# Designs tried in a protein design run: peptides against a protein of PDB entry 5TDY. Part 83

Target 1, 88 residues: chain A of PDB entry 5TDY
Amino acid sequence: EKKIDGRRKAAVLLVALGPEKAAQVMKHLDEETVEQLVVEIANIGRVTPEEKKQVLEEFLSLAKAKEMISEGGIEYAKKVLEKAFGPE

## One batch from the design tools (peptide; made by RFdiffusion4, then SolubleMPNN)

Design b2_p28_7_s1 (from b2_p28_7, 8 letters changed)
Fold by OpenDDE base, seed 2:
Structure b2_p28_7_s1 (fold): chain B 88 residues (1-88), chain A 28 residues (1-28)
Amino acid sequence: as target 1 above (88 residues)
Amino acid sequence: MSVEELLEEVKKLSPEEIAEIIKEWLEK
């Protein structure tokens, strides 16, 4: 697994969410951050399925760690362990 | 989970909650 820059992760996520949801999310960010993310999105280039999947999994992992969503799910746990300790 | 399934799970969170994660990613 390759480490993805935080700004890149944010851009990938926002694009994946679609214009409507992305716009709603950006309303909760300060103006300077929004401007920076817009530039990052504009220069996002190609997003591989692997990169997109990694970003979404990292997001869900953090969301669960922050107790934003209920933890659990054997299948999800297996995927987390596979990403963390499985052969690259 | 497929990318589509993962994305649906992400979308279940509020825009504010998603923004919190993004802010953390941008801290460094």
Scores: peptide ipSAE 0.742, ipTM 0.958, DockQ to the pose 0.689; fails the geometry check
Fold by OpenDDE base, seed 4:
Structure b2_p28_7_s1 (fold): chain B 88 residues (1-88), chain A 28 residues (1-28)
Amino acid sequence: as target 1 above (88 residues)
Amino acid sequence: MSVEELLEEVKKLSPEEIAEIIKEWLEK
């Protein structure tokens, strides 16, 4: 894995979200930031599946660290079962 | 998790929550 620039991560995320959700997110950013991100999005170029996955995983990691989200029931249950009885 | 599954998890957050993470990314 390669270290991804924060601005790049933001652009990848916003593109992945789609225009509707991305627009909603941008309403919570200051105008200058929005302008910068729009430029980053416009010049995003090639986004590999690996890069996209990495960005989403890093996002979720931070979100979890900030207690915005918790492990879903199914995912947590899987982890419990894997630890108890091995991977299924 | 697949990219699609990850994305769906992200989308469950409010726009404000997502923006908070983005702001943090932009601080670095």
Scores: peptide ipSAE 0.751, ipTM 0.958, DockQ to the pose 0.676
Fold by OpenDDE base, seed 1:
Structure b2_p28_7_s1 (fold): chain B 88 residues (1-88), chain A 28 residues (1-28)
Amino acid sequence: as target 1 above (88 residues)
Amino acid sequence: MSVEELLEEVKKLSPEEIAEIIKEWLEK
């Protein structure tokens, strides 16, 4: 999978959330950051299903790592192993 | 998980929690 820069990931996520939820999220960001993200969103261009999926998976992985949500079960463990060592 | 399923999982978090992740992404 391709490495996605942070600004791109954020833009993809915000667009995926939809304008209402995205607006709620951005209320927790400083004005400069919001302006930067708005530019990224405006110029987001094509977002492939693969890229979108990758961003969402990376988000959930990080959220779990930060203990915002409980870790997944066997399925998540399998994903971790796949990322670490590749599929068997 | 499908994109739709993943997105629903993301949406379960509060806007503030989502913002925290975004902030971390932007620290790079």
Scores: peptide ipSAE 0.742, ipTM 0.958, DockQ to the pose 0.727
Fold by OpenDDE base, seed 5:
Structure b2_p28_7_s1 (fold): chain B 88 residues (1-88), chain A 28 residues (1-28)
Amino acid sequence: as target 1 above (88 residues)
Amino acid sequence: MSVEELLEEVKKLSPEEIAEIIKEWLEK
């Protein structure tokens, strides 16, 4: 797994969200940050499916860690079992 | 989950919540 730059992750996420949702998100960022992200978005170039998926997964991981959303039961159970007994 | 499923889950968060994560990503 490649380490993705934070600014890159943000840009990928915003593009993935689509203009409407992205705009709503941007309203909660300061002016300087918005300007930076606009540049990142403008220069986003190619986004691989793998990169996009990784960004979304990292986002959800953080969101769950911050208790914004609950961890899915099945997914959590899989993680627990994987940690406890390894792959079956 | 597929990319589509992941994205839909992300979209369930409020714009403010999403922005909070972004702010964290942008911190140096």
Scores: peptide ipSAE 0.745, ipTM 0.957, DockQ to the pose 0.697

Design b2_p28_7_s2 (from b2_p28_7, 8 letters changed)
Fold by OpenDDE base, seed 2:
Structure b2_p28_7_s2 (fold): chain B 88 residues (1-88), chain A 28 residues (1-28)
Amino acid sequence: as target 1 above (88 residues)
Amino acid sequence: MSVEELLEEVKKYSPEEIAEIIKEWLAK
């Protein structure tokens, strides 16, 4: 697993969400941050399925850890455990 | 989980909640 830069993770996530959802997200960021992310998105280049998957998993891991929403927490935790310690 | 399934899970979060995680990533 390759370590992904925070700016890169944000760009990958925003692109994965699609333009409309990404725009909604960016309304909650300061103007300077938005400008920086737009540049990052413009230069995102190739995003592999592996990188995309890693970013989405990291997002969900952090979001669940922060208890941002309670829905599906235990089910997600089970899936994480299966991936980490289940049969390969 | 597939990428598609993961993305659907991510989309369950509000734009504000997603932005909060992004802010944390950018703070590092």
Scores: peptide ipSAE 0.744, ipTM 0.960, DockQ to the pose 0.706
Fold by OpenDDE base, seed 5:
Structure b2_p28_7_s2 (fold): chain B 88 residues (1-88), chain A 28 residues (1-28)
Amino acid sequence: as target 1 above (88 residues)
Amino acid sequence: MSVEELLEEVKKYSPEEIAEIIKEWLAK
């Protein structure tokens, strides 16, 4: 698994969300951050399926850890454990 | 989970919640 910098992760996530949802997210970021992310998105280049999957998984890992929502928690936790420790 | 399934899970979070994670990623 390759380490992805934060700016890259954010750009990949925003592109994956689609323009409508991404725009809604951007409304909650300060102006300077938005400008930076727009540049990152414009220069995102190729995003591999592996990278995209990693970003989404990292997002969910953090979001679940913060207990932002309860939906899908158990299912995702099982997948995380499976990946981390393998089947048993 | 497939990328499609993961994305649908991500979309369940509000824009504000997603932004909070992004802020954390961007924090130096």
Scores: peptide ipSAE 0.745, ipTM 0.959, DockQ to the pose 0.705
Fold by OpenDDE base, seed 1:
Structure b2_p28_7_s2 (fold): chain B 88 residues (1-88), chain A 28 residues (1-28)
Amino acid sequence: as target 1 above (88 residues)
Amino acid sequence: MSVEELLEEVKKYSPEEIAEIIKEWLAK
């Protein structure tokens, strides 16, 4: 697993969300940040499925850790354990 | 989980919540 720059992660996520959802998200960011992200998106180039998957997983992991949404906590916990220690 | 399944889970978060995570990524 490669380490991904924060700006890159944000760009990958926004592109994955699609222009409509991405626009809604960016309304919650300051103008300077939006400008930076637009540049990153414009120059995103190739995004491998592995990279996209990693970004989405990192998002979900962080979002869950921040308790932003509590949906399927037990199921997610099980997935985390499987990821960390493998299935028994 | 597939990329498609993961994306659907991500989309369950509000734009504001997603923005919060992005802000955290950019702050690092």
Scores: peptide ipSAE 0.744, ipTM 0.960, DockQ to the pose 0.721
Fold by OpenDDE base, seed 4:
Structure b2_p28_7_s2 (fold): chain B 88 residues (1-88), chain A 28 residues (1-28)
Amino acid sequence: as target 1 above (88 residues)
Amino acid sequence: MSVEELLEEVKKYSPEEIAEIIKEWLAK
């Protein structure tokens, strides 16, 4: 897997969320950031399933690390541990 | 997990929480 630029990750995520949810998210960003992200979205081009999956996984990994919600998907937690420490 | 399943997990977070992660991605 390739390292994805932060701006690219944000754009991929926002597109994946759909216009309604993306708009709600952007209400929590400053105007300059919104303008920048709109440009990134407009120029997003082709997004592979692998890239989308990577972005979503990176989001969940970071969000889970911050313990924003604790209901937690057990299956995802297992995958995080397996990726971090191996299948032992 | 499929992309669809991952996306559903992401959507469980509030817009504000999602924005926090985006801000971190954009921060130098």
Scores: peptide ipSAE 0.743, ipTM 0.959, DockQ to the pose 0.708

Design b2_p28_7_s3 (from b2_p28_7, 8 letters changed)
Fold by OpenDDE base, seed 2:
Structure b2_p28_7_s3 (fold): chain B 88 residues (1-88), chain A 28 residues (1-28)
Amino acid sequence: as target 1 above (88 residues)
Amino acid sequence: MSVEELLEEVKKLSPEEIAEVIKEWLAK
């Protein structure tokens, strides 16, 4: 699995969310952060399906860890393990 | 889950909750 830096992950996520939802999210970030992310989004270039999927899975994993969504789910746990430790 | 299914799960969270995760990603 390729390691994705935080700024890239954020940009990929925001683009994936679509402009309306992304704008709502960015309203909760400070002005300097927004400016930085806008630059990242502008220069996002090619986003592969694999990268997009990885970002979304990492997001959901963190959201569960932060108890934003219910923990558990055998199928999701299986996918996390396969992503982390499955053969390349 | 497919990318589409994953994205729908993400969208169920509030913008504030999503921003919290982004802040963590950006923190060094």
Scores: peptide ipSAE 0.748, ipTM 0.959, DockQ to the pose 0.690
Fold by OpenDDE base, seed 3:
Parts: structure tokens; C-alpha cells; sequence
Structure b2_p28_7_s3 (fold): chain B 88 residues (1-88), chain A 28 residues (1-28)
């Protein structure tokens, strides 16, 4: 897994959200940050499916850690078991 | 999950909540 810098992650996410949702999100950022992200978006270039997926997964991981969303019980249980006993 | 499914999960959050995560990503 390649490390993606924060600015890149934010740009990939905002583009993935689409212009309407992205605009709503950016209303909650300060002016300087918005200008920086707009430039980053303008120069985003190629976004591979793999990079997009990684960004979305990292986002959801942080959102769950912040208790914005919850992880399903069955899915969590599976992860715990796999870490405890290994895949088989 | 597929990219499409992941994106739908992200979109369920409010714009303010999404912005808070972005702020963390941008923190030095």
C-alpha cells in the first residue's frame, strides 16, 4: 500500500463526491484551505481505481474511529477472529 | 466493498463531518 499525502487524499475524496457534495463540504473549510484544495483538484491528474478505493477506505476508517459511523457487528467479529486465529 | 458502495457510505455523512476528517488529513 502506497502512502498518500493528506492534500492528495482530500482532493481525491472531493472529486469522488461530485461537485454538489464537494461544494457543501468546502463551505466548512477556511478560505486559504479552500483555495489550496481547488488548486490540488485542478491538478489531480489521473486517479486510479486502486487509489480511489484506498482513499475511501482510509476515510471510513477515520470516520468510524471518530464515532461518526459504526462498524457492523458481524464484520467486526470476523476481523477479530481472523486476527486471533489467522485466516483458514 | 466496491468503490461504489464505499462512496455511498461516505455520502451518508454530513458535509460538516466530512470536512472534519479532511481537516485532520491536512493537519501538520
Amino acid sequence: as target 1 above (88 residues)
Amino acid sequence: MSVEELLEEVKKLSPEEIAEVIKEWLAK
Scores: peptide ipSAE 0.755, ipTM 0.958, DockQ to the pose 0.699
Fold by OpenDDE base, seed 1:
Order: sequence, then C-alpha cells, then structure tokens
Structure b2_p28_7_s3 (fold): chain B 88 residues (1-88), chain A 28 residues (1-28)
Amino acid sequence: as target 1 above (88 residues)
Amino acid sequence: MSVEELLEEVKKLSPEEIAEVIKEWLAK
C-alpha cells in the first residue's frame, strides 16, 4: 500500500464523512487547522476506493489503539497485521 | 469490511473523538 501523509488522510476522511459530520468534527479543530484542511479538501482530487478504504482502516486502527472503541475481533486484527507487515 | 461498513464504524464515534485522531495525523 501507498503511504498517505497525515494531511491527505484527514482530508480523505472528512470528505468521506460528508459535509454535516465533517463540519461537526472540524468544530473541534483550531481555526488555522480548519483552513488548512479546507484547502486540502478543495484540492483533494481523485480519491480511489482503495485509498479511501486504507484511510478508514488506519483511522479505526488508531481509534482502537486510543481505546475509543472496542478492540474488535480476530478478523480486524488480521487486517491490521496485513497492512502493517504484509505486502505494501 | 467494505468501505461502506468501515465508514459506518467511523461514524459511530463522536465528532470530538474523530477530531482527536485527526489531530494525531496532523501532528509533526
């Protein structure tokens, strides 16, 4: 898989969430960050299904690591390991 | 999981929780 920079990941996620949810999320970010992300979103270009999936999986991985959600099952763990140590 | 299924899981988190992860992605 391709390594996606943090700014890109954030933009892809926000677009995926849709405008309403994205707006709610951005209310928790500082003004400068919001402006930067808006620019990134405006210039996001094409987002492939593969990239979108990767971003969402990485998000869930981090959310779980931060104990925001339950650890999940063995199937998710396998996917995480595949992404981390499997073919890039 | 499909993209749609993954997205639904993401949306279960609060906006604040999602923002926390984003902040980490943006941290240098």
Scores: peptide ipSAE 0.748, ipTM 0.959, DockQ to the pose 0.723
Fold by OpenDDE base, seed 5:
Structure b2_p28_7_s3 (fold): chain B 88 residues (1-88), chain A 28 residues (1-28)
Amino acid sequence: as target 1 above (88 residues)
Amino acid sequence: MSVEELLEEVKKLSPEEIAEVIKEWLAK
C-alpha cells in the first residue's frame, strides 16, 4: 500500500465524485482550500484503479470512524471474524 | 467492495460530511 498525501486524496476523491457532487462539496471549503484543490485536480495526472480504491476506502473508513455512516456489512463482519478467530 | 460500489457509498454522504473528511485530510 502506498502512502497518499491528504491533498492527493482529496483531489482523487473530488474527481471521482463527479463535477456536480464535487462542486457541492467545494462550497463547504474555504476559498484558499478550494484554490489549492483546484490546482491539485488540474494536476492530478494518472490515477490508478488501486489508488482510487484506496482513497475511497480510506474515506469510508474515516466517515465510519466519525459515525457519519454505519460500519455494518459483509466487510465489517469479516473484520470482526478475523479479529475474533484469526485466519484459517 | 468494487470501486463502483465504494463510490456509491461515498456519494450517499452529504456534501458537508464529505467536506469534513477532506478538511481532516488537509489538516495534516
Scores: peptide ipSAE 0.746, ipTM 0.959, DockQ to the pose 0.739

Design b2_p28_7_s4 (from b2_p28_7, 11 letters changed)
Fold by OpenDDE base, seed 5:
Structure b2_p28_7_s4 (fold): chain B 88 residues (1-88), chain A 28 residues (1-28)
Amino acid sequence: as target 1 above (88 residues)
Amino acid sequence: MSVEELLAEVEKLSPEEIAEIIKEWLAK
């Protein structure tokens, strides 16, 4: 798995959310950060399905760690088990 | 989960909550 820098992750996420939702999110960021992210988005280039999926998974992992969303769930538990003990 | 399913989960968070994660990603 390739490491993705924070700016890239943010840009990929915002593009994935779509213009309307992205705009709502950006309202909670300072002006300088918004400007930086706009540049990143403008120059996002190719986003592979794998990269997009990785970004979304990392987001949800952090969100769950921060208790923003339920940390439970069968699907998440299965992924944890697969990472811990293998795919069998 | 598929990309669509993952995105649907992300969409359940408020814009503010999403922004907090972004801020953390941008923190050096």
Scores: peptide ipSAE 0.741, ipTM 0.958, DockQ to the pose 0.678
Fold by OpenDDE base, seed 1:
Structure b2_p28_7_s4 (fold): chain B 88 residues (1-88), chain A 28 residues (1-28)
Amino acid sequence: as target 1 above (88 residues)
Amino acid sequence: MSVEELLAEVEKLSPEEIAEIIKEWLAK
């Protein structure tokens, strides 16, 4: 599994959400951060299905860790463990 | 889970909640 830097993850997520949802999200970020992310999105280049999947999984992992959403059960736990300790 | 299923789960959060995770990523 490739390490993805934070700004890249954010850009991949925002693109995955689509422009409407991404705009709603960015309303909660400061102006400078928005500008930086816009540049990152503009230069995002190729996003593989694997990278997108990884970003979404990492997002959900953090969201669950922050108790924003309930844990996904045994299936999700297995996915997390595979990413953390399984073959890469 | 497929990408579509994962994205559907992500979209259950509010824009504000999603932004908080992004802030966390950017803080590192």
Scores: peptide ipSAE 0.742, ipTM 0.959, DockQ to the pose 0.689
Fold by OpenDDE base, seed 2:
Structure b2_p28_7_s4 (fold): chain B 88 residues (1-88), chain A 28 residues (1-28)
Amino acid sequence: as target 1 above (88 residues)
Amino acid sequence: MSVEELLAEVEKLSPEEIAEIIKEWLAK
């Protein structure tokens, strides 16, 4: 699995959310951060399906770890284990 | 889960909650 830069992950996520939702999210970030992310988004280039999926999974993993969303989910847990240890 | 299903789960969070995760990603 490829490591993705934090700024890159944020940009990929924001683009995936769409302009309306992304704008709502960025309202909660400081001005300098927003400016930096806008540049990252402008230069995002190609986003592979694999990269996009990885970013979303990492997001959900962190969100669950922070108890922002209910933990669990058999299908999600299965994917987490597959990524961490691969198939038997 | 498909990308669409994953994104749907992400979108269930509030913008503020999503921003918290982004802040963590940006923190060093």
Scores: peptide ipSAE 0.742, ipTM 0.958, DockQ to the pose 0.671
Fold by OpenDDE base, seed 4:
Structure b2_p28_7_s4 (fold): chain B 88 residues (1-88), chain A 28 residues (1-28)
Amino acid sequence: as target 1 above (88 residues)
Amino acid sequence: MSVEELLAEVEKLSPEEIAEIIKEWLAK
């Protein structure tokens, strides 16, 4: 996968969220940042499904790292079991 | 996970939380 710069990732994410949600998010950013992001969004051009997926995955990875969301499901269960009883 | 599923997970966060991630991306 290709490395995506932060500005691009932010723009892709905001577009993916839709105008209403994106607007809510941007209310938590300073005015200058918002202006910069609007320009980035305006020039977003083509966004491939792969790029979009990568951005969302990177977002979730960071969100999990910041403990904003919990990891769950089969993979998490495997980690718990491995920690408790080893890889066997 | 599909893009739709991933996006659904993202949307579970508050706008403020999402903004925090964006701030980090922009702070490179």
Scores: peptide ipSAE 0.757, ipTM 0.958, DockQ to the pose 0.741

Design b2_p28_8_s1
Fold by OpenDDE base, seed 5:
Structure b2_p28_8_s1 (fold): chain B 88 residues (1-88), chain A 28 residues (1-28)
Amino acid sequence: as target 1 above (88 residues)
Amino acid sequence: MEVFEKVVDAALKALPDIEEVVKELLKK
């Protein structure tokens, strides 16, 4: 698994969401961040299926981590532990 | 806070159903 630059991840996510949803998201960001992201999006080039999947999975992980109550909490916790400590 | 985390936070605020949206995207 290739480590993706944070700005790249953000751009990939926004592009994956499509322009309408991306615009809604960007309305909640400061102007400087928006400008940075616009540049990243403009220069995104090819997005591989692998990095797209990786970014979307990471989004879900981070989103769930921010939630007090989430779907599949126990399974998520198991995955977190697996990621953190690996299998026995 | 790094950019991706900012975007995640913004997405959660902007799109209440974002997690389901992303799950559907993963099916493609």
Scores: peptide ipSAE 0.740, ipTM 0.957, DockQ to the pose 0.733
Fold by OpenDDE base, seed 4:
Structure b2_p28_8_s1 (fold): chain B 88 residues (1-88), chain A 28 residues (1-28)
Amino acid sequence: as target 1 above (88 residues)
Amino acid sequence: MEVFEKVVDAALKALPDIEEVVKELLKK
């Protein structure tokens, strides 16, 4: 797994969502962040399938963390524990 | 907050079905 720049991850997600949904998301962001993201999107270039998958998977993980949804809780808990106490 | 996390938060607010949308995108 290759490390992706945080701003690039955001751009990849927004592009993957398409312009309509991306616009809806951006309405909930501050203007400075929007401008930064527009620049990142403009310079996104080629998005590999691997990048897209990685970003979308990370989105789902973060979304679950924010929502604290119990569905999939066992597996998610395992991931959390692995990150916290797994091998360094 | 990191920019990607900001976008995640915004997406959750803006699009109630976002997780379903993303799951569908992963099928492609």
Scores: peptide ipSAE 0.741, ipTM 0.957, DockQ to the pose 0.737
Fold by OpenDDE base, seed 3:
Structure b2_p28_8_s1 (fold): chain B 88 residues (1-88), chain A 28 residues (1-28)
Amino acid sequence: as target 1 above (88 residues)
Amino acid sequence: MEVFEKVVDAALKALPDIEEVVKELLKK
Protein backbone atom coordinates (compact mmCIF):
# COMPACT_ATOMS: atom_id res chain seq x y z
CA GLU B 1 0.00 0.00 0.00
CA LYS B 2 1.03 3.59 -0.63
CA LYS B 3 1.57 6.07 2.19
CA ILE B 4 -0.76 9.05 2.07
CA ASP B 5 0.21 12.55 3.21
CA GLY B 6 -1.55 13.50 6.46
CA ARG B 7 -3.10 16.66 5.04
CA ARG B 8 -4.33 14.73 2.04
CA LYS B 9 -5.91 12.09 4.28
CA ALA B 10 -7.91 14.81 5.99
CA ALA B 11 -9.05 16.24 2.67
CA VAL B 12 -10.01 12.80 1.35
CA LEU B 13 -12.12 12.14 4.44
CA LEU B 14 -13.92 15.48 4.20
CA VAL B 15 -14.64 15.08 0.50
CA ALA B 16 -15.87 11.52 1.05
CA LEU B 17 -18.34 12.78 3.68
CA GLY B 18 -19.86 15.29 1.26
CA PRO B 19 -20.22 19.06 1.58
CA GLU B 20 -22.93 19.15 4.25
CA LYS B 21 -21.20 16.82 6.69
CA ALA B 22 -17.78 18.26 5.89
CA ALA B 23 -19.06 21.74 6.75
CA GLN B 24 -20.36 20.52 10.10
CA VAL B 25 -17.00 18.93 10.88
CA MET B 26 -15.07 22.06 9.92
CA LYS B 27 -17.14 24.16 12.35
CA HIS B 28 -15.27 22.29 15.10
CA LEU B 29 -11.81 23.23 13.80
CA ASP B 30 -9.69 26.32 14.33
CA GLU B 31 -9.46 28.89 11.55
CA GLU B 32 -5.89 28.04 10.57
CA THR B 33 -6.72 24.35 10.21
CA VAL B 34 -9.81 25.19 8.15
CA GLU B 35 -7.74 27.32 5.78
CA GLN B 36 -5.22 24.52 5.33
CA LEU B 37 -7.96 22.00 4.63
CA VAL B 38 -9.74 24.25 2.14
CA VAL B 39 -6.51 24.47 0.15
CA GLU B 40 -6.05 20.70 0.25
CA ILE B 41 -9.65 20.09 -0.81
CA ALA B 42 -9.36 22.60 -3.65
CA ASN B 43 -6.26 20.76 -4.92
CA ILE B 44 -7.37 17.21 -4.16
CA GLY B 45 -7.65 16.17 -7.80
CA ARG B 46 -8.26 12.49 -8.37
CA VAL B 47 -8.93 10.31 -5.33
CA THR B 48 -8.42 6.63 -6.04
CA PRO B 49 -10.71 3.98 -4.54
CA GLU B 50 -7.66 2.61 -2.75
CA GLU B 51 -6.88 5.97 -1.13
CA LYS B 52 -10.47 6.40 -0.03
CA LYS B 53 -10.55 2.94 1.49
CA GLN B 54 -7.27 3.46 3.35
CA VAL B 55 -8.41 6.79 4.77
CA LEU B 56 -11.83 5.56 5.84
CA GLU B 57 -10.39 2.47 7.49
CA GLU B 58 -7.83 4.58 9.33
CA PHE B 59 -10.64 6.86 10.46
CA LEU B 60 -12.52 3.93 11.98
CA SER B 61 -9.40 2.70 13.75
CA LEU B 62 -8.63 6.13 15.23
CA ALA B 63 -12.26 6.76 16.14
CA LYS B 64 -12.47 3.54 18.14
CA ALA B 65 -9.16 4.30 19.84
CA LYS B 66 -10.41 7.75 20.91
CA GLU B 67 -13.68 6.46 22.34
CA MET B 68 -13.77 5.38 25.98
CA ILE B 69 -16.80 3.17 25.40
CA SER B 70 -17.65 1.55 22.09
CA GLU B 71 -20.64 -0.55 21.11
CA GLY B 72 -18.23 -2.83 19.32
CA GLY B 73 -15.55 -2.78 22.01
CA ILE B 74 -15.18 -6.52 22.45
CA GLU B 75 -14.94 -7.22 18.74
CA TYR B 76 -12.50 -4.36 18.27
CA ALA B 77 -10.36 -5.66 21.12
CA LYS B 78 -10.28 -9.06 19.45
CA LYS B 79 -9.11 -7.53 16.18
CA VAL B 80 -6.39 -5.58 17.96
CA LEU B 81 -5.14 -8.72 19.70
CA GLU B 82 -5.20 -10.73 16.50
CA LYS B 83 -3.18 -8.07 14.68
CA ALA B 84 -0.71 -7.78 17.54
CA PHE B 85 -0.13 -11.46 18.27
CA GLY B 86 -1.65 -13.38 15.38
CA PRO B 87 -4.15 -16.23 15.59
CA GLU B 88 -3.87 -18.81 18.36
CA MET A 1 -2.10 16.89 17.23
CA GLU A 2 -1.75 15.83 13.60
CA VAL A 3 -4.27 17.41 11.22
CA PHE A 4 -5.94 14.12 10.32
CA GLU A 5 -6.42 13.30 13.99
CA LYS A 6 -7.87 16.79 14.51
CA VAL A 7 -10.40 16.11 11.78
CA VAL A 8 -11.25 12.71 13.25
CA ASP A 9 -11.87 14.32 16.63
CA ALA A 10 -13.97 17.07 15.07
CA ALA A 11 -15.99 14.53 13.09
CA LEU A 12 -16.76 12.52 16.23
CA LYS A 13 -18.01 15.68 17.91
CA ALA A 14 -19.96 17.02 14.94
CA LEU A 15 -21.59 13.84 13.67
CA PRO A 16 -22.89 11.32 16.24
CA ASP A 17 -23.42 8.68 13.55
CA ILE A 18 -20.11 9.28 11.75
CA GLU A 19 -18.76 5.77 12.28
CA GLU A 20 -21.84 4.21 10.73
CA VAL A 21 -21.67 6.72 7.88
CA VAL A 22 -18.06 5.75 7.19
CA LYS A 23 -18.85 2.04 7.38
CA GLU A 24 -21.57 2.51 4.79
CA LEU A 25 -19.17 4.43 2.56
CA LEU A 26 -16.76 1.50 2.73
CA LYS A 27 -19.47 -0.85 1.47
CA LYS A 28 -19.86 1.13 -1.76
Scores: peptide ipSAE 0.740, ipTM 0.957, DockQ to the pose 0.707
Fold by OpenDDE base, seed 2:
Structure b2_p28_8_s1 (fold): chain B 88 residues (1-88), chain A 28 residues (1-28)
Amino acid sequence: as target 1 above (88 residues)
Amino acid sequence: MEVFEKVVDAALKALPDIEEVVKELLKK
């Protein structure tokens, strides 16, 4: 996996959600963060299918972790184990 | 907290069905 800048990941996610949903998300962020994200979105340029997929998958992974619910599959479990114990 | 994590947290709060929305986006 290519490492994507955190600010760019945020911009990719927001653009992928579309303007209406992105606006709703931004209402739950502090003003400084919103300003930073607006700049990132304005300069997003080309979003590759690969990075879009990667960002959306990372979103789901983080969402599951935050929700602390038993949802997901083998692939998610594998990623958690790899992060916890490193590659073998 | 990292900006992406902030956005994830905000999205979970703002959009109750966000996980389903994202899963559908991944199918495209």
Scores: peptide ipSAE 0.740, ipTM 0.957, DockQ to the pose 0.722

Design b2_p28_8_s2
Fold by OpenDDE base, seed 4:
Structure b2_p28_8_s2 (fold): chain B 88 residues (1-88), chain A 28 residues (1-28)
Amino acid sequence: as target 1 above (88 residues)
Amino acid sequence: MEMFEKVVDAALKAIPDIEEVVKELLKK
């Protein structure tokens, strides 16, 4: 797994969502952030299938965390514990 | 707050079914 810059991850997500949905998302962001994102999108270049998948998967993980929803039960709990304490 | 986290938060607010949308994107 290659580390992706946070700004790039945001750009990848927005591009993946398409212009209409991306616009809706950016309406909920501050102007400075929007400007930064536009620059990142403009410079996104090639998005590999791997990083696209990685970004989308990370989105789902973060979304679940924010909503405090577990779709994987034990599996998700394991992931949380592993991130907190490492594999033991 | 990290930019990606900001966007995630915004997406959750802006698009109610965003998680389903993203799941569909992962199928492609």
Scores: peptide ipSAE 0.743, ipTM 0.957, DockQ to the pose 0.743
Fold by OpenDDE base, seed 1:
Structure b2_p28_8_s2 (fold): chain B 88 residues (1-88), chain A 28 residues (1-28)
Amino acid sequence: as target 1 above (88 residues)
Amino acid sequence: MEMFEKVVDAALKAIPDIEEVVKELLKK
């Protein structure tokens, strides 16, 4: 799997959400972070389908952990184990 | 906090149904 810079991942997510939703997200961030993200979005260039998918899937994984959502627990556990020990 | 994680946290707060939104995006 190709490593993606954290700022780029954020930009990809926001672009994928579209301008309206991205704006709502930005309202919950500090000014410095917003400025950095705007630069990243301005310079995002081409986003491949693979990159977009990777970012969105990582979002869901992180969201599940943060919200303590039970649904999809088995699959999440598999991903955690894969990250910790590699594919079996 | 890492940039992406900060944005994820903000998105969860800003958009209550964000997970469903993202799931729909993955279908495209």
Scores: peptide ipSAE 0.745, ipTM 0.957, DockQ to the pose 0.723
Fold by OpenDDE base, seed 5:
Structure b2_p28_8_s2 (fold): chain B 88 residues (1-88), chain A 28 residues (1-28)
Amino acid sequence: as target 1 above (88 residues)
Amino acid sequence: MEMFEKVVDAALKAIPDIEEVVKELLKK
């Protein structure tokens, strides 16, 4: 997978959600972060299907970790181990 | 906190069904 800047990932997510949902998310962020995100969104340019997929998948992974939900827990744990110690 | 993580946290708080929304987006 290609390395994507964290600020760009945030912008990609918000654009993918659409303006209404993006606005709702921004209401839960500090002023400085909102200003930075507006700049990133303004300069987002073309978003490839690949990076969109990558960002959305990473969102789901992080969401699962933050919520500590059991759903998909085994698969998530497997991925963590693979990243840490390799597939074999 | 990293920028993307901050936005993820905000999204989880702002939109209760955000994970379902994102899953639908991934279906194209």
Scores: peptide ipSAE 0.740, ipTM 0.957, DockQ to the pose 0.708
Fold by OpenDDE base, seed 2:
Structure b2_p28_8_s2 (fold): chain B 88 residues (1-88), chain A 28 residues (1-28)
Amino acid sequence: as target 1 above (88 residues)
Amino acid sequence: MEMFEKVVDAALKAIPDIEEVVKELLKK
């Protein structure tokens, strides 16, 4: 799994959502963050299928954690443990 | 807060069914 910087992940997500939904998301962000995201989107270039999939899956994992929703909890818990303590 | 997490928070607030939207995107 390639490590993607947070700014690029954000840009990939917004582009994947499309301009209308991306605009709605940006309305909930501070002006400085919006300006930074516009630059990232302008420089997004090629987005690989693997990168897109990784970003969208990470979104779902974070969303579940923030909402305290127990859907697909086992796989999420496994990923958390692996990142925190390694494969052993 | 990290940029991606900020956008995730904003997305959850802005689009109530965002998780369903993203799940559909993953099917493509």
Scores: peptide ipSAE 0.743, ipTM 0.957, DockQ to the pose 0.737

